# Peptides against a protein of PDB entry 1ZZD, part 36

Target 1, 109 residues: chain A of PDB entry 1ZZD
Amino acid sequence: FQVVNPYLLRDLVDLGIWDEGMKQYLITQNGSIQGLPNVPQELKDLYKTVWEISQKTIINMAADRSVYIDQSHSLNLFLRAPTMGKLTSMHFYGWKKGLKTGMYYLRTQ

## One batch from the design tools (peptide; aimed at target 1 K56 K86)

Design b2_p24_5_s2 (made by RFdiffusion4, then SolubleMPNN; from b2_p24_5, 13 letters changed)
Fold by OpenDDE base, seed 2:
Structure b2_p24_5_s2 (fold): chain B 109 residues (1-109), chain A 24 residues (1-24)
Amino acid sequence: as target 1 above (109 residues)
Amino acid sequence: MEEEEEKKLLEKLNEILEKNSDLE
């Protein structure tokens, strides 16, 4: 399944280009930013990999890393019966726990 | 935006995407 990467959303917000129009664009493009003229090519290249790699795989890898953090048991509940909401929560939890470097690396593989 | 606001926004967005396409 396709999901919007939380880091993509963050980057779009940081660029100051996030609005209702951008939201609708992402919906129609299934999370792709490749066609956006006002996005730096470096970001397109970065998130091109996100499109090429299964979002589920990325989330699972992030969840696997959660085994090494304090609240690993709570995250394991997300893996048993994953919903979109739970998967999103895992992303944010990983982000909060300092998985930014790991997630960044996953996007660049 | 605040982290909680971003989280809620992302959840809603992904719910819409899930309805529209299940390619993976």
Scores: peptide ipSAE 0.060, ipTM 0.576, DockQ to the pose 0.025
OpenDDE base, seeds 1, 3, 4, 5: peptide ipSAE 0.030, 0.021, 0.060, 0.024; ipTM 0.312, 0.316, 0.495, 0.331; seed 4 fails the geometry check

Design b2_p24_5_s3 (made by RFdiffusion4, then SolubleMPNN; from b2_p24_5, 11 letters changed)
Fold by OpenDDE base, seed 1:
Structure b2_p24_5_s3 (fold): chain B 109 residues (1-109), chain A 24 residues (1-24)
Amino acid sequence: as target 1 above (109 residues)
Amino acid sequence: EEEEELEEELEKLEEILKENSDLE
């Protein structure tokens, strides 16, 4: 199944560039905004799709309790039986927490 | 198939955004 970060849509709306054309473009790009010239590079760096970040990186991010101290229990649930769905959830969960705390994830590889 | 799933997910998120905007 496909999962999209809800904050991506919010930010695209805030940029005033979200429309049906943008939606269709994202569909053809499998959710990637990397090719959009009118999106700030900072947002491109923040909004990586599950395909743009290795599963290993996602797992490493989820396992890094120093970043996600407040939600250690939730992270443990995600790591209990990793599936593609859970990995995606971890990715977006990390982003959600980053927005709340002012942190953001970095692609290490 | 993946494109259809992505479209459905985007539509769901659009609806969520709309609802949140209406409440704000």
Scores: peptide ipSAE 0.139, ipTM 0.705, DockQ to the pose 0.017
OpenDDE base, seeds 2, 3, 4, 5: peptide ipSAE 0.128, 0.102, 0.038, 0.120; ipTM 0.699, 0.682, 0.569, 0.694; seeds 3, 5 fail the geometry check

Design b2_p24_5_s4 (made by RFdiffusion4, then SolubleMPNN; from b2_p24_5, 14 letters changed)
Fold by OpenDDE base, seed 4:
Structure b2_p24_5_s4 (fold): chain B 109 residues (1-109), chain A 24 residues (1-24)
Amino acid sequence: as target 1 above (109 residues)
Amino acid sequence: KEKEELEKKLKEMEKILEKYSDLV
């Protein structure tokens, strides 16, 4: 399964283009909005530079329950007992900030 | 410290997720 980026979802709703068709489009495009003609380029640029990891990866990492995340811009966090919510939030935080180098995860245990 | 600041930000983002997150 795939979780829509909450910031992207908000932006699409604000644009008034969020509907079932858009949802299905995002499924087929694995969350990419680059091919959407009715999305401003500025928004595409914002979400283009972010390293996206699959929700499956997030789930797998959550199962480890011990994750050190190192990102560019000195954004890093070590969680000894991360929850799915926290890991998801980290991912989407990176999305919002436009981390170009993506996220690197280190298992400490 | 920086970790605590990030954790606070993550808590705020969890609130956003609760409001806007959607499974596809």
Scores: peptide ipSAE 0.020, ipTM 0.255, DockQ to the pose 0.027
OpenDDE base, seeds 1, 2, 3, 5: peptide ipSAE 0.015, 0.009, 0.011, 0.014; ipTM 0.253, 0.236, 0.231, 0.257

Design b2_p24_6 (made by RFdiffusion4)
Pose (drawn by RFdiffusion4):
Structure b2_p24_6 (pose): chain A 109 residues (1-109), chain P 24 residues (1-24)
Amino acid sequence: as target 1 above (109 residues)
Amino acid sequence: EEEYLEALKYIAKRDKEEYDENFM
């Protein structure tokens, strides 16, 4: 099979750019839209992949919501070019933010 | 749909303000 994010899909049709220079490009680009030449910046900002969101924001939103969480939450973490140093900063950052669950799975590469 | 769009905008705003290459 193969299906595109329906919200991203609706927007690409609404711009008529849902030409084949898309279904194909999208698959051989991990489903990213940054650096597509013909897409508005607003759409680029709205459809970031998790690999394109700073794990810093991920952790901050987790810290925000956590004061309302009696228990904990499964905080999966995503690193692009993973170094031991970046992982260390990610663990400490979640640790100093007071999180109960600093990491569920680390998804990488 | 409106609530989802608002969540996306909120996340985009937060990520713009808090971006850090050490966490990419």

Design b2_p24_6_s1 (made by RFdiffusion4, then SolubleMPNN; from b2_p24_6, 14 letters changed)
Fold by OpenDDE base, seed 1:
Structure b2_p24_6_s1 (fold): chain B 109 residues (1-109), chain A 24 residues (1-24)
Amino acid sequence: as target 1 above (109 residues)
Amino acid sequence: DKELLEELKKLAEENAKNYDETFL
């Protein structure tokens, strides 16, 4: 089941914005605080969910890592709302970056 | 505060839409 990150909870309390409404908001948003206007950007960056991390960045990191390993590693990507165009772009981008492995797992929100 | 919650939800939906439009 879903729980609130304890550090996030602390920070929200410190900001004085934690209440039952906030709790319900986080539940409905799967823990995301990106849409909250009264939260500092640095906190938003700190508490990004897997759905909020740039998949391009993940691919870049995977490509960089793959240069130094012989065995292929799994590539897991998380997309909130994938389109055929986005999927195509992902595949070609991965190819361009010289990934030693293709997409192992695609999770959609 | 139900009104605040609904406003926040609406904002989050807009944000989510913008995110979905982002390339990768």
Scores: peptide ipSAE 0.026, ipTM 0.245, DockQ to the pose 0.105
OpenDDE base, seeds 2, 3, 4, 5: peptide ipSAE 0.015, 0.021, 0.023, 0.020; ipTM 0.266, 0.199, 0.300, 0.330

Design b2_p24_6_s2 (made by RFdiffusion4, then SolubleMPNN; from b2_p24_6, 12 letters changed)
Fold by OpenDDE base, seed 3:
Structure b2_p24_6_s2 (fold): chain B 109 residues (1-109), chain A 24 residues (1-24)
Amino acid sequence: as target 1 above (109 residues)
Amino acid sequence: MEELLKKLKEIAELNKKNYDEEFL
């Protein structure tokens, strides 16, 4: 089942833009708020969906955590349109960052 | 053995190219 992010809900209420139309918008946009003109950029950055986050950032955060993990972690990567070049880039970048698991699952949209 | 090494080198060069051109 779908769960509404209660923090996003609060912030949209505080902006005075929460209504049934906004609810339907979020459903149709799979939770994205990037297209909303009346939402501050700070909130757009805070509530990025996984498809709106740089995979380089995800790999960097994984590398930063990896120094505190003995074995490895289940790193998932997300590409709307995977290519051999992008996959190769992610694998080599993760490897150069010292990741034992460069990609556990690839998620596509 | 030589044919395998050739293929591995070709793959390595392709991978390097892909990494450089489609860098994250």
Scores: peptide ipSAE 0.051, ipTM 0.408, DockQ to the pose 0.040
OpenDDE base, seeds 1, 2, 4, 5: peptide ipSAE 0.040, 0.044, 0.039, 0.031; ipTM 0.411, 0.379, 0.376, 0.446

Design b2_p24_6_s3 (made by RFdiffusion4, then SolubleMPNN; from b2_p24_6, 11 letters changed)
Fold by OpenDDE base, seed 4:
Structure b2_p24_6_s3 (fold): chain B 109 residues (1-109), chain A 24 residues (1-24)
Amino acid sequence: as target 1 above (109 residues)
Amino acid sequence: MEKLLEELKKLAKLNKENYDEEFL
């Protein structure tokens, strides 16, 4: 189901660009604002969808926090189009980073 | 033993060949 991000809504209102067209755009784009030319880059960076975040970055952040976690963490990874190469790379990269759990769930679009 | 080692070497090679950090 769709969930409205109230912070994104506020910031779009504050930009004066919130209307019914913007609402329909966000629905159609599954919440992505990356394609909006009149949105500041800072907001585009802030409101990245999970599909717009580098999975390498997610793995890095997982590795960085792992030294402070006694056991492990349920690391979820997100790929629009998974391939054997991508999956292998993600697994081995996570392993090389010392992750006990390189991938708990794979989410696909 | 030898057959298993050969298959493990093939898998290791395949994994290495499929590893690409650009996919991350």
Scores: peptide ipSAE 0.068, ipTM 0.489, DockQ to the pose 0.050
OpenDDE base, seeds 1, 2, 3, 5: peptide ipSAE 0.052, 0.052, 0.052, 0.050; ipTM 0.510, 0.490, 0.500, 0.493

Design b2_p24_6_s4 (made by RFdiffusion4, then SolubleMPNN; from b2_p24_6, 13 letters changed)
Fold by OpenDDE base, seed 3:
Structure b2_p24_6_s4 (fold): chain B 109 residues (1-109), chain A 24 residues (1-24)
Amino acid sequence: as target 1 above (109 residues)
Amino acid sequence: DEEKLKELKELAELNKKNYDETFL
């Protein structure tokens, strides 16, 4: 099951580049628009996927949200090449940033 | 053109619903 970000869809329509080809491209690229030459860089930066940003940034975002939520939301981390060192570092950094909910899902590409 | 725009709006609404249910 894959969902297209509705804001991304809107912006692509506004650019006049949304068509069936674009839809298929997004499906094959798992939602990434980084390879599209006709998309402004600011939109590429805005719509980076979880595979295109640092895991540290993901943890920071989760920690920021956790300030206003209890234990109901789980943290999902995505690693392309997970190593024991990276996992240990991520757990330590999560603790340092005050994450109250432990890592529930570890996903690999 | 009008029908295509209607289809896109319906798709956007469906995606919004599914997106909110999945990520919020």
Scores: peptide ipSAE 0.023, ipTM 0.262, DockQ to the pose 0.039
OpenDDE base, seeds 1, 2, 4, 5: peptide ipSAE 0.012, 0.018, 0.013, 0.022; ipTM 0.225, 0.321, 0.250, 0.328

Design b2_p24_7 (made by RFdiffusion4)
Pose (drawn by RFdiffusion4):
Structure b2_p24_7 (pose): chain A 109 residues (1-109), chain P 24 residues (1-24)
Amino acid sequence: as target 1 above (109 residues)
Amino acid sequence: DPDYYDEEDVEEFEELVEELEEEL
């Protein structure tokens, strides 16, 4: 099979750029839209992959919501070019933010 | 690069680990 994010899909059709220079490009690019030559910036900002969102924001939103969480939450973490140093800062950042669950799975590469 | 890294946080973490080892 293979199916594209339906919201991203609706928008590409609404621009008529859902030509084949897309279904194919999208698959052989992990489903990323940053750096597509013909896509508005607003769409780029709205359809960031999790690999394209700073784990800093992920942790901050988790800290924000956590004051309302009686228990905890499964906080999966995503690192692009993972170094031991970046992981260390990620752990400590979540730790100093007072999170109960600093990390569920680490998805990487 | 969206990967967050903070050198000060790494230093503070290492110091915290050393303090915990001294207490043990």

Design b2_p24_7_s1 (made by RFdiffusion4, then SolubleMPNN; from b2_p24_7, 11 letters changed)
Fold by OpenDDE base, seed 3:
Structure b2_p24_7_s1 (fold): chain B 109 residues (1-109), chain A 24 residues (1-24)
Amino acid sequence: as target 1 above (109 residues)
Amino acid sequence: DPDFYDEELVKEYEEELKKKEELE
């Protein structure tokens, strides 16, 4: 899959900071711009990767979708540094929020 | 951050598991 979001590419070009160096940086950072000091915070908030978004928010969105369907959509969660406590919390939080289907995939970085 | 922990949820989960095991 593509590392660089095409809309992010456009915005970086508009900022005048897109070049080969920036491209290589994004590849090594798996598309993350969070560490770039010359990027406005507004853009950082807009273009968060799966490793930078609250998984609790992902669960909340999945629960909202499940209200109108028989089975919950497949849910994929991502943890950078998982612990047993975190995994248990996430699993039970999803259950408590009324997810009809358990987690399909749990991935770690 | 994406990694959240809720001690209360963990405790509640453990209690529910215990109840299920007792019913089996």
Scores: peptide ipSAE 0.037, ipTM 0.489, DockQ to the pose 0.843
OpenDDE base, seeds 1, 2, 4, 5: peptide ipSAE 0.028, 0.031, 0.031, 0.031; ipTM 0.428, 0.437, 0.465, 0.448

Design b2_p24_7_s2 (made by RFdiffusion4, then SolubleMPNN; from b2_p24_7, 9 letters changed)
Fold by OpenDDE base, seed 4:
Structure b2_p24_7_s2 (fold): chain B 109 residues (1-109), chain A 24 residues (1-24)
Amino acid sequence: as target 1 above (109 residues)
Amino acid sequence: DPDFYDEELIEEYKKLLEELEELE
């Protein structure tokens, strides 16, 4: 599968830091550039992976969508290191925010 | 859900939110 966002690839090329080493690094990091010291913070903020976005934000977005969805829906959540406590918190938070189904499909790194 | 008007449950909710933020 594609590890590197095509727009990110473009920007890395424009910065002149794209090479085979960078490619391998990104593969090992599942596309994350957060750990790269030679990348501007602005780009790091722009190109956060699904693993780097707050799951609380994802739940908020899902809740917002639920306002306009009459049918049942499911929520896909991406977690790097899920714990039972975190999962419980997410479930409870989702319920409070008005998610109709409460069904979470978890994808882990 | 009437349960979310329970003060004890509200307190639990707050704690869970804090836990969520801490674990992320």
Scores: peptide ipSAE 0.020, ipTM 0.353, DockQ to the pose 0.106
OpenDDE base, seeds 1, 2, 3, 5: peptide ipSAE 0.015, 0.012, 0.013, 0.006; ipTM 0.360, 0.227, 0.311, 0.192; seed 2 fails the geometry check

Design b2_p24_7_s3 (made by RFdiffusion4, then SolubleMPNN; from b2_p24_7, 9 letters changed)
Fold by OpenDDE base, seed 4:
Structure b2_p24_7_s3 (fold): chain B 109 residues (1-109), chain A 24 residues (1-24)
Amino acid sequence: as target 1 above (109 residues)
Amino acid sequence: DPDFYDEELIKEYEELLKELEELE
């Protein structure tokens, strides 16, 4: 089970802030560095976890792929706190963006 | 994701679903 992105690990080592405490912190935070005060914002923007990326962006990416794939596909969505209204909006947005299937696999944190 | 909290979009979708159900 890999919690830490290998490239992030490299950058943290290069910054000299990687240690056992940092490792444990990242494990408890599911790989997120957003809450770390000693990490440059540039790195935080670069290493957003799947939970921190806009799901609208994920749907856009899936829609872009669907333009070139004339067959069924599945889409994985990640939500921290799903609501029925939010799920409905996501489904409708996906449909509006031209997804060929309505098959959404919802994952929650 | 705050990008999906659009009340108008939700209403539109629900109306479309209702129309589809009425056609079946």
Scores: peptide ipSAE 0.026, ipTM 0.343, DockQ to the pose 0.591
OpenDDE base, seeds 1, 2, 3, 5: peptide ipSAE 0.016, 0.018, 0.012, 0.017; ipTM 0.290, 0.313, 0.293, 0.338

Design b2_p24_7_s4 (made by RFdiffusion4, then SolubleMPNN; from b2_p24_7, 11 letters changed)
Fold by OpenDDE base, seed 4:
Structure b2_p24_7_s4 (fold): chain B 109 residues (1-109), chain A 24 residues (1-24)
Amino acid sequence: as target 1 above (109 residues)
Amino acid sequence: DPDFYDEELIKEYLEELEKLKELL
């Protein structure tokens, strides 16, 4: 499978910072560029991995869809280090947003 | 995920659960 996002690869090449070292770094960091000091913040915001995207935003988007879709649906959420507190908060937040009939799938890194 | 470690949200959840238990 493709480890590096092809669009990210393009932009890194355009910046002139793509090399074998960068490739190995991305592999080690599971595709994350958030820790790179020589990458503009604009690109960091654009190329977030699933572990770096706000899961509240994902729930909000699902809630917006559920207003018009009255069916059983699935929602995938991603947490790097799940705890009981995080799981409880996440579940209750989804419930408050109206996701009472959806299926929740938790994925961990 | 820093979005979901909210102590106040957990507290609210527990309070709602207690209210439901009182109705059963």
Scores: peptide ipSAE 0.036, ipTM 0.526, DockQ to the pose 0.608
OpenDDE base, seeds 1, 2, 3, 5: peptide ipSAE 0.031, 0.031, 0.028, 0.032; ipTM 0.448, 0.444, 0.436, 0.460

Design b2_p24_8 (made by RFdiffusion4)
Pose (drawn by RFdiffusion4):
Structure b2_p24_8 (pose): chain A 109 residues (1-109), chain P 24 residues (1-24)
Amino acid sequence: as target 1 above (109 residues)
Amino acid sequence: VDFATDEEVEELIKEREEYLEEQE
């Protein structure tokens, strides 16, 4: 099979750019839209992959919501070019933010 | 995008090292 994010899908049709220079490009690009030559910036900002969102923001939103969480939450973490240093900062950042669950799975590469 | 900028990573590592030294 293969199906595109339906919201991203609706928007590409609404711009008529859902030509084949897309279904194909999208698959051989991990489903990213940054750096597509013909897509508005607003769509780029709205459809960031998790690999394209700073794990800093991920952790901050987790800290925000956590004061309302009696227990904890499964905080999966995503690193692009993972170094031991970046991981260390990620662990400490979540640690100093007071999180109960600093990391569930680390998805990487 | 990784966790944070290089400068912010370095600052966080320093903060972690300083904390560990205080705990020793």

Design b2_p24_8_s1 (made by RFdiffusion4, then SolubleMPNN; from b2_p24_8, 9 letters changed)
Fold by OpenDDE base, seed 5:
Structure b2_p24_8_s1 (fold): chain B 109 residues (1-109), chain A 24 residues (1-24)
Amino acid sequence: as target 1 above (109 residues)
Amino acid sequence: MDFASDEEIEKLIKELEEELKLLE
């Protein structure tokens, strides 16, 4: 299953390119934006790394649906106050370390 | 770049995640 990257969603919305088509694109592409011509390469590079780390962790966590849900909710909480840079770093760290919850994220918001 | 509110983003995330769950 797929996990929604809140930072990616924010960036897409802020770029003014979020719509129903974009939503469906992300769903069918497992969250990848690499094929989108209207997304800056800088963002593609950033989210490529995020995607790679996240997908690996998602696969490892797939056996526990409740953990997945909790992680998703924790990611949503990130939208409240921290800088994008900090959130990105935390996201990378969390997924890379195989965190099954967003508890670490909550401590550093 | 025009920044969306956190509330708007959270709403979109919730909707997207709900849709993803239905597809699972």
Scores: peptide ipSAE 0.115, ipTM 0.721, DockQ to the pose 0.023
OpenDDE base, seeds 1, 2, 3, 4: peptide ipSAE 0.018, 0.102, 0.093, 0.102; ipTM 0.297, 0.699, 0.691, 0.715

Design b2_p24_8_s2 (made by RFdiffusion4, then SolubleMPNN; from b2_p24_8, 11 letters changed)
Fold by OpenDDE base, seed 2:
Structure b2_p24_8_s2 (fold): chain B 109 residues (1-109), chain A 24 residues (1-24)
Amino acid sequence: as target 1 above (109 residues)
Amino acid sequence: MGFASDEEIEKLIKEYEELKKKLE
């Protein structure tokens, strides 16, 4: 079972392109956005890298949504006037921190 | 349009997961 990347979902929602069609597309494409014409290339590049990360890790992080939410709080402080470049850097930073927190969560449970 | 709240994103994740289970 594959869980959607929370950061990807947020970006798609922020772009205003999250709808029923998008949901179905992502499900059929196993979470890939590479084929979407209405998505900025910078986002494609970002989540291409994320795709290379273990799907097991992504699922584990999604199991406790508090991990993502906690990182999102920090990122939201700077997302009021973001550039795509800044978003990319922040997402990688948040993802890295999320992985560390997620691993801790798994050990604790 | 705007920046979604953490709570909103959490709800959307749940909805997506439920839809995925139905379609697979």
Scores: peptide ipSAE 0.102, ipTM 0.690, DockQ to the pose 0.019
OpenDDE base, seeds 1, 3, 4, 5: peptide ipSAE 0.108, 0.021, 0.019, 0.017; ipTM 0.696, 0.476, 0.497, 0.279; seed 1 fails the geometry check

Design b2_p24_8_s3 (made by RFdiffusion4, then SolubleMPNN; from b2_p24_8, 9 letters changed)
Fold by OpenDDE base, seed 2:
Structure b2_p24_8_s3 (fold): chain B 109 residues (1-109), chain A 24 residues (1-24)
Amino acid sequence: as target 1 above (109 residues)
Amino acid sequence: MDFASDEEIEKLIKEYEEELEKLK
């Protein structure tokens, strides 16, 4: 099943380009932003790399997060990540760190 | 531009996933 990367969604929102059209586009494109002309290339490169890592890990994180969201719990540490203006490599590192932290958080709650 | 809060992002994620579920 398809899930959305929380860091990707944050970046799109922070860019001010998130709307209903964007949401529908992502749904049809299985979460890929590679075809969007109004997205910085750095962001495309970042999430290309993210796509190449374990999809199982992403899905597991999303599933665990969804349980908490449905129960009105916030996963602040999971959603905190580097934003635009930092190097792509650092964005990815921050994202990976966020995943690890998020999993730890969920396991310890 | 102000950055979105974690709570706002969580809300949007939930809406996204709910819409995905409707398409199944």
Scores: peptide ipSAE 0.182, ipTM 0.778, DockQ to the pose 0.021
OpenDDE base, seeds 1, 3, 4, 5: peptide ipSAE 0.165, 0.139, 0.160, 0.169; ipTM 0.761, 0.739, 0.768, 0.765

Design b2_p24_8_s4 (made by RFdiffusion4, then SolubleMPNN; from b2_p24_8, 12 letters changed)
Fold by OpenDDE base, seed 5:
Structure b2_p24_8_s4 (fold): chain B 109 residues (1-109), chain A 24 residues (1-24)
Amino acid sequence: as target 1 above (109 residues)
Amino acid sequence: MNFMSDEEEKELIEELEKLLAELE
């Protein structure tokens, strides 16, 4: 299944554009928001990097451990509303930990 | 277990940090 970055989900919710249609869109786009017309470019740039890091990590994980990753059939969502400071620290920590420990996606509460 | 070298991890993290810094 596909896991949406909880910070991305939060941002989409804050933008007021999160709905079932958006959920299905993200499934079909493998988590990419680059094609969304109603998302600020700065946010696209941010999550382009995040998305690319995730994909590279997944590829490396799959190659190393023969792990199957489904990015097009189901979506698991995690929502949180952190402060900006908490968001930044958790973001960096989560990605670093993912690179080290084999997290498929950043999953935070 | 590590799926990337320390150097690769560093590069990716630095890229993310730079981008986030530009957005703040």
Scores: peptide ipSAE 0.017, ipTM 0.383, DockQ to the pose 0.063
OpenDDE base, seeds 1, 2, 3, 4: peptide ipSAE 0.009, 0.007, 0.016, 0.009; ipTM 0.212, 0.274, 0.309, 0.208

## One batch from the design tools (peptide; aimed at target 1 K56 G85 M90)

Design b2_p25_3 (made by RFdiffusion4)
Pose (drawn by RFdiffusion4):
Structure b2_p25_3 (pose): chain A 109 residues (1-109), chain P 25 residues (1-25)
Amino acid sequence: as target 1 above (109 residues)
Amino acid sequence: AEEELEHAEEILEEAEEVLESGDFF
C-alpha cells in the first residue's frame, strides 16, 4: 500500500502541485516536505516530521501538560544524528523539567 | 581509567553546549 497524511494531501491538491513530482518524492524522502522546491513555508512549518521538531519543544510541551497529569505519560523521543552528548542533554533536560517519564523508547538514526 | 575519564568529560562538555544552544536534534 502507501497513503499520504490526509491534511498534507488536501493541501497539495488545493495547490494543484500534487503532480507525480510528489507521491514519488515524498516516499523517497521519508515523507518530509522541508526543502521541497514548490511548497509554501506555512505548509513546511505545519507538517514537520517528528525528526524535524526539536526534542526540546517535545519535552517542554510534555512538562507543560504534566502538571495536569495525575500519573505520567509515554514520552517517546526521537534523535536524528544521535551522539552520546545530545542524549545526555536530552535526559538531563527532561530530568530538570521535573518529568516523571524522561523517556519511553528512543527512536533513532 | 584516565582515557575513560577524558572521554566522559568530552560527553559532558558536549551536553552542556547542547543545553545552552537548544540543539536537541

Design b2_p25_3_s1 (made by RFdiffusion4, then SolubleMPNN; from b2_p25_3, 13 letters changed)
Fold by OpenDDE base, seed 5:
Structure b2_p25_3_s1 (fold): chain B 109 residues (1-109), chain A 25 residues (1-25)
Amino acid sequence: as target 1 above (109 residues)
Amino acid sequence: MKELEELLKKILEEAEKYLKTGDFL
């Protein structure tokens, strides 16, 4: 059972492009609107799925927050097609940015 | 053991590339 982002739903309705076809499209595309030609780029940038966001950016944001956090929070990372090289680079990048080891959780598509 | 070392070397080389470019997704 896939749940659509309620804010995305609102914006698609406001655009007047929400219908059964759009619903089925989102289901088949795992919530991605990046391929829709009738959606403004601003909304595409706003509603990137976890698989469409730079994990480097996620790590940077976590590192920025870690300055003010004593006990490190768990960080979830998402890769569509992971390789050992990519995983290793992500690990070392996080380490270089000051994130504590053991706080990385990898999810694959 | 030699094969493992070679494998690790390749992994590290790939990792260094992604660390430089930031293209690890």
Scores: peptide ipSAE 0.056, ipTM 0.580, DockQ to the pose 0.720
OpenDDE base, seeds 1, 2, 3, 4: peptide ipSAE 0.054, 0.053, 0.054, 0.013; ipTM 0.597, 0.586, 0.595, 0.196

